# Peptides against a protein of PDB entry 8YR4, part 88

Target 1, 309 residues: chain A of PDB entry 8YR4
Amino acid sequence: PRGSPALQLVVLICLGLMGLERALNVLVPIFYRNIVNLLTEKAPWNSLAWTVTSYVFLKFLQGGGTGSTGFVSNLRTFLWIRVQQFTSRRVELLIFSHLHELSLRWHLGRRTGEVLRIADRGTSSVTGLLSYLVFNVIPTLADIIIGIIYFSMFFNAWFGLIVFLCMSLYLTLTIVVTEWRTKFRRAMNTQENATRARAVDSLLNFETVKYYNAESYEVERYREAIIKYQGLEWKSSASLVLLNQTQNLVIGLGLLAGSLLCAYFVTEQKLQVGDYVLFGTYIIQLYMPLNWFGTYYRMIQTNFIDMEN

## One batch from the design tools (peptide; made by RFdiffusion4, then SolubleMPNN)

Design b2_p16_2_s3 (from b2_p16_2, 13 letters changed)
Fold by OpenDDE base, seed 4:
Structure b2_p16_2_s3 (fold): chain B 309 residues (1-309), chain A 16 residues (1-16)
Amino acid sequence: as target 1 above (309 residues)
Amino acid sequence: LERKLRELNEEVSSLS
């Protein structure tokens, strides 16, 4: 935001907090590894207690692996409220100014309430899209890259390759299956609107329906429209389950391959028992934000389609 | 569309 040095400082602090969250995503699994190794070595209680306390403190800062419930994320979200409000207001004013520059013929063909509703949708879509890109998509991609680098440097190049292939396949399948699902969601949405329009039209024409004793006919037409809607809803819901199961299978295969390789290296005394736990913890930690990526990608795609219409 | 954006925001808020 060019006009407020205070808001620029808040943006820099939020970027710093995002960097801290990336550091926590590496440190939390490392401290958990260290606890497992200290327990295995039967280390003295004082050393164990300090490591556990440090882990719990870092986990409190990080949150539940989703990045949404941690103290650092909550502080970032709190500080970002003013930046979001500034951005929203700026987009609203730009849209409003543009609407005033449009021809009288464009305004006469549209109800003022529809124009304002399009403007509000446009502002919400842009602000939402920017928030999801900055706070969810970019951080998740950064965590994947950091994970590949970390496993390649501290374990073996094979672990970095497994994570790379698993995450690349996961992202690719998420995009492809999400684009496929969007067709079913659009069809469901169109049929929902058509079913609602028929119900509204029947109720607005209530006197005519009563005059012809056509209540049973209108109810049957509405029932047929509901059955058609439910058939499309089932396809949409089943396609979501298929997406989630495909994602779970890809992560499961990556976890299996990496866990077997890690177990093998532990048996050869090249890695410690804690390193096995670290790998599993880190993969699960990457999976949690990635489940949201499919929802975010759908929202991004919907918002782009809604801006084109 | 507002309802779907609200439902999407409610899905996102119920999942967060």
Scores: peptide ipSAE 0.006, ipTM 0.396, DockQ to the pose 0.178
Fold by OpenDDE base, seed 2:
Structure b2_p16_2_s3 (fold): chain B 309 residues (1-309), chain A 16 residues (1-16)
Amino acid sequence: as target 1 above (309 residues)
Amino acid sequence: LERKLRELNEEVSSLS
């Protein structure tokens, strides 16, 4: 973005965060290895606890393995919203201005009905994905239940409780925050439709706009509508980042509690090093489908809202 | 271009 030094700084920060994300991808496995080694060597509890805590903190920064749900990724996504909005607005205004510069023959030849058909094809493809997403949600819930039972039976009731509380809180917060987000998305979609309608009306009235030399006025009205839309889009996108970060925090706390408890029991020779590795791997395996559940639930809610409009 | 912007917004919304 050539025109805003603030946005250039945000781009540089986002690039720096991407570099940090790459560093975390290397550090997290190293710290995990160090935990396994310390457990194998029967290292003092204090050293082990600090290493576990540091690992979980790094894992919280990194996220669940896709990199999309970590604190650093969420922060990057949050900061990038303004850059994306600037770019989108600039492109939309350039297109709209260019459309007003086009010949009368082009405008007279344009069928508004073709634009509507393209929108309808987008919505129909998404509805077909909803059934697929629902079929992934039920298995994910089953896997959680199986996980709770497994940890309760084979490790300790405390592990089952940690997993239960973590997953229950994760699901509950996912639903609650998604329902809270839905209102921002509805407001965004309503304003998007209004902005599109205004652009279409301006272009349909091309002859009148040309007759009055009102091209600059229509471009400015469209700009104002885009700015209003982008204010709502920011709320929607920021609420999504908040959801992802909340999910990441819940999983991070569950991973911390369970990993510390595992490490303690290994130190007390009640569990083996393999059990610690198993717990960590299994929690991550449960988290991945849950992350998709959150995405799917968001997508489902999106599509329902987009179908209502 | 509006289609591409919609597709981009849909892709960004799907990545989220």
Scores: peptide ipSAE 0.006, ipTM 0.415, DockQ to the pose 0.140
Fold by OpenDDE base, seed 1:
Structure b2_p16_2_s3 (fold): chain B 309 residues (1-309), chain A 16 residues (1-16)
Amino acid sequence: as target 1 above (309 residues)
Amino acid sequence: LERKLRELNEEVSSLS
C-alpha cells in the first residue's frame, strides 16, 4: 500500500506467514512419518512423546491444509482485513470517480441504486479475486512445486514424476473443463436475467394485462422462460458434477500409483512404513486446496467478464 | 475498469 508503512509491514508479515504455512505443509507429514517409524521401532517413550507433542503443535499451527482452520492462517486472515479494506475502499473510490466522469445521459437513464449495486459488486469481485489469487491459487501452486522437489530429493525421481504428472493433468483438466462450463454458466445467467426482466415487465404492466384479461398468457410465457432456465441450470450443475468426478478420479489414480509404488519400496526395505503414511498424507493435503482451484478459476473468469461489461 | 484493475494489481504487487 503506497503511503502507509504500517500496511506495508502487515503485507510483509502476511507473506512471512504464507512462507511459514508452506514450511508447515512439509514438516507436518515428516513428523507424522517419524511417529510411525518410532512406533514401528518400539523407540523409547521420551522420544515418542516429544515427537507427538511437536507434531500436534505443528498441526495446530497448520490447521489441516484447508487454509481456514489453522492458527497461522487465521492470524494471516485477521491481519489481512486492514489491507483488504484499504484495497476495497480504493477500488470503490475509483469506481465512484469513474461514475462521476460519465455523461449526464447515462445517469438520467439509470436508477442511482442500480449503479451503486453494480459498483458494490465490482468492488467485491475485485477484492475477492485478489484475495483468492494471493491466498489460495499462488500458495497451491507453490505447494505443488515444493511437493515435486521434496519427493524428487528425499524419495525417488519416480515419486516426483507421479506427483508432477498427476498435478499437471489435474490442473489442465480443471482449466479445460472449467472453460467449457463457463459457457453453460453464462447462458444460464443470461436466461435468468431475461426471465427476471420478463416478470418485472409483466408486473409493471399489471393494469394492461388485467384490462386485456391476458393473465393466463403472461403466466404461460413465464413458465416457458422458467423451463428454458431450468434446462440451462441442469447443464451447469451436471457439468460441475462432471468436473468434480474428473478431479476425484485423477487424484485417486495418482494416489493409487504412488501408494502402490511406496508399498513396493517398503517391502524391499528401501523405505520405512512411515514413508508410506507420509506420501498418502501429503497427497491428501494437496487435494484439499486443489478442489477449490476450479471454483477460484471460474470466479476469476466470471469477475473478468463482469468487469469487461 | 480492467486498466484500473491492472494498475491496482501492479500497485498491490509493488507493495509486496
Scores: peptide ipSAE 0.000, ipTM 0.377, DockQ to the pose 0.041
Fold by OpenDDE base, seed 3:
Structure b2_p16_2_s3 (fold): chain B 309 residues (1-309), chain A 16 residues (1-16)
Amino acid sequence: as target 1 above (309 residues)
Amino acid sequence: LERKLRELNEEVSSLS
């Protein structure tokens, strides 16, 4: 936003808060590890109480690793409302100005209500896509990179490799299965629109349908359209379950391999018991935003398709 | 309402 220094400052603060959230994603597991180690060593209550209090405070700031419920994330979302509103209004005004520059012939061929609905969809699509890229995609990729670096530096290089392979496979399968699933979703949406059009046409011609006593025929035709829709909906939903299960299997295999390796290194006294707990906690924490990545990638694709139309 | 239903269906499909 070049026109308002106040909005530029808010963007910089939001970027700083995003950086803080990334730091919290590393620190929370570390403090949890330290608690487990102190409990194992039967450390004095004063040191344990301080570490627990610090952990709870950091966990409050993080919000459970979902990135949606933490104080830092909530503060970021709150501050971003003004930036989003400014961006939305700017896009809306650009679209509106462009609509006024279009030829009279273009306006005469379209209903004004349809033109406004297209403009609103376009504005919502652009604003949604930008917010989505900045707040979900980029932070998730950053957390993966930070995770690989952290495990490579503070653990054995094998842990960094396991996380790298697991996350790379997860992302690749998410993309491939999502592209496959998009075909079923498109077919479902096309049939939904056709079913809706039939219902609207039947209701608009209600007098004619009643005159011919064709109510039973129209109901049966609508039922057939619903059954056809539900068959496509089932394929879409089943493909989502397959995606989620594939994702769960990849993360499960990564967690298994890394947990076994960590347990082995603890037995060899190269790592502490707390490091085992750290690894498990950190991998689960990385998984939470990634589970949404499949929904996210679809939303991005849908928004791009809606912008091309 | 359709937008909220799409957002809700996207949220429900993202919670699943």
Scores: peptide ipSAE 0.007, ipTM 0.451, DockQ to the pose 0.192; fails the geometry check

Design b2_p16_2_s4 (from b2_p16_2, 13 letters changed)
Fold by OpenDDE base, seed 5:
Structure b2_p16_2_s4 (fold): chain B 309 residues (1-309), chain A 16 residues (1-16)
Amino acid sequence: as target 1 above (309 residues)
Amino acid sequence: LDEILERQRAEVLSLL
């Protein structure tokens, strides 16, 4: 942020906390592995108790593996409030100044409520998209890369390849299916606007409708418009379920392939039982933020479409 | 849109 060294320091601290979250995402599965191995070996209580206490402390810092509920994430979110407010205010003032530079003819042709709605949508779309890209998309991609590197170095290269193929296929299918489903969402939104317009026109002409005793006819036309809307809504919702199920299938296949390979190497005494638990835990931990990635890509596409209009 | 995105990218890069 230009002009506030305090906000620049807060941004640097937030970036440092994001780096710490990435380190925790690797350390938590490692400590969990070590607990399983120590339990299997019937290790002395003092070593086990220290490792368990350290794991619980790291898990408190990380949170539920989503990176959203941990102490580090909460601290980052708290510190970021001032940066977000500064950015929002700057965008709002920029939009407002630009609106005042526009011709009187443009303002006379538009209702003040429409202009304010454009300004609010513009500000929310910009600030939301940027915060989203920085705090969800980039960290998730970083965790995938770190995961591939970790499994390639500390496991066999085959595990790194499985994670790479699984995540690449997941991201590609998420993009392709989300682009495909955007057609259904556009059709749904157009029909929603048309249904709302009919309801408003019927209510504005209420006296005429009542004079002709046409209430039943207007209700039936509104019902037909709702049924048509619900048919498009069903296609949009069903396409989302199909996306989620496709994503779940890709992760399930990656988890199956990697878990079978890990189990095989444990039977050959090349890996320990804790390594099997580590792999499963780490893949599930990578999946949790990726499940939101489909919602994320939709929000990005919606904001881009809303900026083109 | 590309100019707005580039200006925003430049502003975000200037906010960093």
Scores: peptide ipSAE 0.014, ipTM 0.414, DockQ to the pose 0.037
Fold by OpenDDE base, seed 3:
Structure b2_p16_2_s4 (fold): chain B 309 residues (1-309), chain A 16 residues (1-16)
Amino acid sequence: as target 1 above (309 residues)
Amino acid sequence: LDEILERQRAEVLSLL
């Protein structure tokens, strides 16, 4: 935010906390590995208890797999409220000033309540999009890159390649299937609006419908519109299931390939048993935010389209 | 997922 050094400092602190979340996403699996290795070696209770306590503390800071439930994420979200409010207020005032610069002819042609509703939706879409890009998309991409680097350096180049291929295929299929699905969602939304418009028009013309005893005809037309809507809704919902299943298959194949390779290297004494547990834990941690990425991408596309209108 | 995103959209939209 230009003009407030305090808000710039809060943004820098939030970026620092995001960096800390990325570090925690690597450290939590490492400490869990170390616990498994210490248990396997029958290490003394004092070393085990300290490592477990450290793991639980790091897990409290990280939270449960989605970067939204940890102490660090909650602190980030809390600090970001002031930045969001400043950004929202700035966009709202900019839209409001622009509305006052528009011609009287433009205002006379539109209901004031509809203009305000469009302005609120516009402000909402812009600031939502920015928060989403910064807090969900960028961190997810960073976690993937960090994962590829980590597995390439500390395991074997083959693990880095498996993660790279799995995540690249996952992202590509997520985008392609999401773009395909967006056509069905748009058709559904258009038919929903048409069905609602028919209901509103029938209710606004209630006196005319009553005068002609056309209630049964209006109900049947509304039923036909609902059936047409439900046919499009089914296509939208079925396409979502197909997306989720495709995503699950890609992650399942990546997990299978990497787990088999890890098990093989453990049998050759090149890796420890804890490294197998680390790989599985880390891949599951990468999968959790990626499951949301497809809908993340759709929300971004929708908000961009809603801003162009 | 769409409902949780409509909730996250509505939370991002209510945090707006």
Scores: peptide ipSAE 0.012, ipTM 0.397, DockQ to the pose 0.106
Fold by OpenDDE base, seed 4:
Structure b2_p16_2_s4 (fold): chain B 309 residues (1-309), chain A 16 residues (1-16)
Amino acid sequence: as target 1 above (309 residues)
Amino acid sequence: LDEILERQRAEVLSLL
C-alpha cells in the first residue's frame, strides 16, 4: 500500500509469515517421518520425546492441514486486517468517486440503493478475490512446486512426475468443471431473483389480490416458481458434488499410484517406512488447501455472477 | 460494471 510505511512493513511481515508457512509444510512431514523411523529403530525415549515435542510444536504453528487454523496463519490474518481495511476503503472511495463522475442520465435510470448495493458487492468481491489469490492460490501453487522439487530430489523423478500430473489434472478439472457449473449457478440465481420479485410484487399488490380473491392463484404461481428454482438448485448442488467427487478421485488415484510406488521402493530397501508415511501425509496436506480452492473459486464466481445481475 | 471491475482489479493489483 503506497503512502503508509507501517502498512508496507505489515505486508512484508505477512509475506515472511507465508514463507514460514511453506517451510512448515515441508518440515512437518519430515518430522513425522523421523518419528516413524525412530519408532521402527526402537530409539531411546529421550530422542523420541524431543522429536515428538518438536513435531507437535511445528504442527501447532502449521495448523490442521487446512492452513487456516495454524498459529502462523492466524497471526498473518490478524496483521492483514489493517491492510484489508486500507484496501477496502481505497476501493470504496474509487467506486464512489467514479459514481459521482457518471452522467445524470445514468443515475436517473437506476435506483441509488441498487447502485450502492452493486458497489458494496463489487468491493467485497475484489477484496475477497485478492485475499484469496494472495493467501490461498499462490501459496498452494508454491507448495505444489516445492513438493515436486522435494520428491524429485529426495525420492525419485517418478514421484515428482506423479505429483505434477496429479496436481495439473486436479487444477485443470477444477477450472473446467467450475466453468461448466457457472452456467447452472447463473440460471439458479436468475430464477431465485425472479421468484423473489414475484413474491414482492404479490405482497405489494396485496389489496388487489384480496379484491379479486386471487390468493390461491398467487400461491400456486409462487409454488411453480419454487419448484422451478429447486430444479435449478438441484443441478447446481449435484454439479458441486460431481466437482468434489472428481477432485477426490484425482487425488485418490495420485495417492494410490504414489503409495504403491513408495511401498515398492520400501520393499527394495531404497526408502524407509517413514518415507511412505511422509508421501501420504504430504499429498493429503496438498489436498486440503486445494479443496478450499474449489470452494473459494466458487465463491468468487458467485460474486461475479451476482454483479452481472 | 465489467470495466469498473477491471479498472478496480488493475488499481488494486497496482496497490499491492
Scores: peptide ipSAE 0.010, ipTM 0.439, DockQ to the pose 0.044
Fold by OpenDDE base, seed 1:
Structure b2_p16_2_s4 (fold): chain B 309 residues (1-309), chain A 16 residues (1-16)
Amino acid sequence: as target 1 above (309 residues)
Amino acid sequence: LDEILERQRAEVLSLL
């Protein structure tokens, strides 16, 4: 944020907290591994109790796999409110200044309340997109890269390859299926707007409709428009279920392949029982942010389309 | 509008 050293410091603190969240995403599975290994070895209670207490503290800082419930994430979100408000206000003032530079002919053809609603949607879209990119998309990609590096260095190259193939396939299918779904969503939104416009035009011409006794005809035309809308809505909703099931299948196959390989290496005494638990825990931690990636990508595309119009 | 939104994005990215 140019011009506010205090907000620049808050951004740096938020970036530091994001780095801490990445470190916690690696440390929490490691401490959970160590607990399982200490339990397997029947280690002294004092060592176990310290490791469990440390794990619970780190888990409190990390929160759940959604990232929204951890103390560090909540602190980051709290500090970011001021930066978000500054960014929102700056975008809103730029849109407002631009609206004043537009020709009188543009203003005479539009209702001021409609223009403000477009401006508010534009501001919310830009500010929301930036927050989703910085706090969800970039961190998720970083966690995948850190995961590939970690498994390649501390396990075997085969684990790094499984994670790489699973996440690459997941991201590719998420993008391709989301782009395919965007066509159905655009068609649905266009038909929704056409159905609303027809209802408004029929109600504005109520006197003419009443004069010609055309009420039944207008109702039937509205019913046909609703049926056409519902056919597009069903395609949009069914395509979302297909995306979610495809994502679940890819993660399930990656978890299966990696868990079987880990179990095999534990039976060969190359890995400990805790390493099996680490792999499963880490993959589940990656899955939770990734499940939202398709929703964020769709939101990004929608907000781009809404800005083009 | 797109050029202005791109300039606003570039300004917001420069304000970050």
Scores: peptide ipSAE 0.013, ipTM 0.436, DockQ to the pose 0.042

Design b2_p16_3_s1 (from b2_p16_3, 13 letters changed)
Fold by OpenDDE base, seed 3:
Structure b2_p16_3_s1 (fold): chain B 309 residues (1-309), chain A 16 residues (1-16)
Amino acid sequence: as target 1 above (309 residues)
Amino acid sequence: SFEQFLQREREEEARL
């Protein structure tokens, strides 16, 4: 925001907090590893108690691995409210001024309620999409890159390669299956709207339906429309299960390959038992935000289509 | 609302 140095400072603080979340995503697994190693070595209680206390504090800052429940994420979200409100108001005023510059002929051809709905959809789509890209998509991609670098530097190049191949395959399949799924969801939504329109039309024409004793005919037409909707709903839901299962299989294969390799290096005394636990914990931690990536990609596509209309 | 869309998508994915 070019107009207020205070909001620029808040944006910089939010970017700093995003960097801190990325650091916590690496540190939490490391401290958990250190606890497991200290327990295995039967280390003195004082060293163990300090490491456990530090881990619990870092885990409180990070939250439950979804990022959204951590103290740092909550603080970032709280500070961002003012920036989002400023951006939303600016976009809303730009759309409103543009609507006033449009010809009287454009306004006379459209109902005032439709114009307001277009303005509200435009504002919410732009501001929501931008906030979503900045706070969910970019951080998730950054966590993957940081993970590849971390495993390549501190374990072995083979671990970095496994994470790279697993995450690249996961993202590619997520995009391809989500694009394939989008056609079923669009068909479902179109049939839902058509089924709803038939129900509303039948209810508005209730007197005519009663006059012709056509109640049974309208119920049968509505039943046929519901069956057609449910056939499309099943395809949409089944395609979602297929997406989730495909994602789970890719992560499971990556977890298997990396866990076997960790176990092998622990048997060779090149890694400690805690490093095996670290790998499993870190992969699951990367998976949690990625599970939502399909939803995110679909949301981005839907919002782009809604902005083009 | 974008948040209501996210919430509906989360509820659909949390049921699976």
Scores: peptide ipSAE 0.020, ipTM 0.651, DockQ to the pose 0.152; fails the geometry check
Fold by OpenDDE base, seed 1:
Structure b2_p16_3_s1 (fold): chain B 309 residues (1-309), chain A 16 residues (1-16)
Amino acid sequence: as target 1 above (309 residues)
Amino acid sequence: SFEQFLQREREEEARL
């Protein structure tokens, strides 16, 4: 934000908090590993209690691994409200100023309420898209890269390769299936709008419909439009189930391969029992934000198209 | 709003 040093400081603090979230995503599994190892070694209660207390505190800062419920994420979201409001207002004023520069013929053809609704949708779309990219997409990609580096450096290089292949396949399939699904969702939304328009037109002309006793005919046309909508809705919903199952299968296969390899290295005394638990916990933590990635990619595409129109 | 779209998408995905 150019022009407010206070908001620039808030942005820097939010970026620092994002860095802290990335550090917590690595530290929480490490502390959980250490607890499992200390339990296995039957370590003294004082060392165990300190490590457990430290883990619970770090887990409180991180939250449930979804990033949405942790103290650091909530603090970041709270501080970002002012930056979002400043950005939204700036975009809204730019759109509003641009609308005033447009020809009188453009304004005469559109109701003022429709123009304001387009401007509000545009502002909300831009601000939401930017916030989404910065706070969800980029951090998730960073967590994957950090995970690959961590497993490649502190585990055998084979673990880093499994995570890399699993996450690359997951992201690729998520994009491809989401692009395929977007066609069904657009067809559904278009048919929903057409069905709603027919209902509104029939209700606005209710006097004419009543004069000709055409109520049964209009009801049957509306029923046909609903059946056509439901056929498209089913395709949209079924495609979402297919996406989720494909994602779950890829993560399940990656978790299986990595967990079997961890178990083997534990039997060979090259890794400790805590390292097995660390791998499983870390993969599940990476999966939680990735589950939303498909919805996010679709939303980015929809908002980008809505900005071009 | 974009947030309402996100909430509807989250509600659709939470119903699965």
Scores: peptide ipSAE 0.020, ipTM 0.651, DockQ to the pose 0.128; fails the geometry check
Fold by OpenDDE base, seed 4:
Structure b2_p16_3_s1 (fold): chain B 309 residues (1-309), chain A 16 residues (1-16)
Amino acid sequence: as target 1 above (309 residues)
Amino acid sequence: SFEQFLQREREEEARL
């Protein structure tokens, strides 16, 4: 943000906190590995208690792997409110000034309420999309890259390859299935709006419907619209289940391949039992934010379409 | 709002 050194400092602190979240995503599995190794070695209680306490503290800072519930993420979100408000206000003022520069013919052809609604949607979509890319998409991609590098350096190149192939396939299938699903969701939303419009029209014409004793006819017409809606809703919901199952299968196959390879290297005494637990924990940690990536991609697509209209 | 849309999408995905 140009003009406020305080907001620039807040942005730098938020970027530093994002870097800390990335470090925590690596450290938490490492400390969990160390606990398992110390338990296996029957280490003294003092060392175990210190490592467990440190792990729980790091886990409190990280949160549940969804990113949104950790202390660091909450602190980042809290500090970002002022930056978001500044950015939103600046975008609103730019849109408003641009609307005033538009030709009188453009304003005479549009209702003032429609212009304001376009401006509000435009501001909300741009600021939301930007915040979303910065705080969810970029961090998740960074965590995947860090994971590939970590496994390639500390385990073997084969582990990095498995994670790379698994995550690349996951992202690709998420995009493809999400684009396919978006057609069903649009059809559902269009039919929902049509069903709602019929209900409103029937209620506005209630006196006329009552005068002609057409209540049974309007109820049956509404029932047919609901059945048509439910047929589209089922396709939308079934396509979501298919997305979730496809994602779960890809992660499951990656977890299986990597876990079998870890188990093999543990039997060869090249890795410790804790390293097996680390791999499983780390893959599950990567899966949590990725599960939301489908929602994210849909939202990006919707916002792009809403900006073209 | 965009946040309400995200929250509804999250609630739908958390129910599955």
Scores: peptide ipSAE 0.018, ipTM 0.635, DockQ to the pose 0.127
Fold by OpenDDE base, seed 5:
Structure b2_p16_3_s1 (fold): chain B 309 residues (1-309), chain A 16 residues (1-16)
Amino acid sequence: as target 1 above (309 residues)
Amino acid sequence: SFEQFLQREREEEARL
């Protein structure tokens, strides 16, 4: 935000908190590993109690692995409210100023309510897209990279390769299947609008329909439009299930390969039981935000298309 | 709002 040093400081604090979330995403699994190892070794109660207390405190700061419900994330979200409001107001004023610079002919050809709806959509699309990229997409990609580096340095290079291949395949399939399903969603939305328009036209002409005793005909015609809509809705929903299952299979295969490799190295006494638990916990932690990546990608595409129009 | 759109998309994906 240009012109407010206070808001610039808040942005820097929010970026620092995002860095802290990334550190917590590595530390929480490490402390959990250490607890499992200390329990396995029957370590003294004082060491165990300190490690458990530290783990619970770090887990409270992290908020369950996604970071979305943790104390650090909540503090970031709270501080960001003023930055978002400043950005939203700036975009809204720019759009409003631009609308006043447009020709009278443009304003006469459009309903004022439609112009305001375009302005509100434009403001929400820009601010939402920016917030989304900064707080969801970039952090998730950073956590993947940090994970690959961590497993490559502290485990065998094979673990880093498994995570890399799993996440690369996951992201690629998510994009490809999301682009494929977008066709079904567009067809569904077009048919929904057509079905709604038909219902509105029938209701606006209700007196004429009643005069000709055509109620049964209009109801049957509306039923046919609903059946056609539901056929497209089913394709959209089935394509979403296919996306979710494809994502689950890719993560499941990565988890299987890595877990078997961990188990093998534990049997060979190269890794501890806690390292097996760490790998599983860390992969599941990466998976939780990635489930939403398909929605993420679609929303980014929709907002870019809506900004170009 | 975009947040309401996100929330609806999340609710649709959470129902599946």
Scores: peptide ipSAE 0.018, ipTM 0.632, DockQ to the pose 0.129

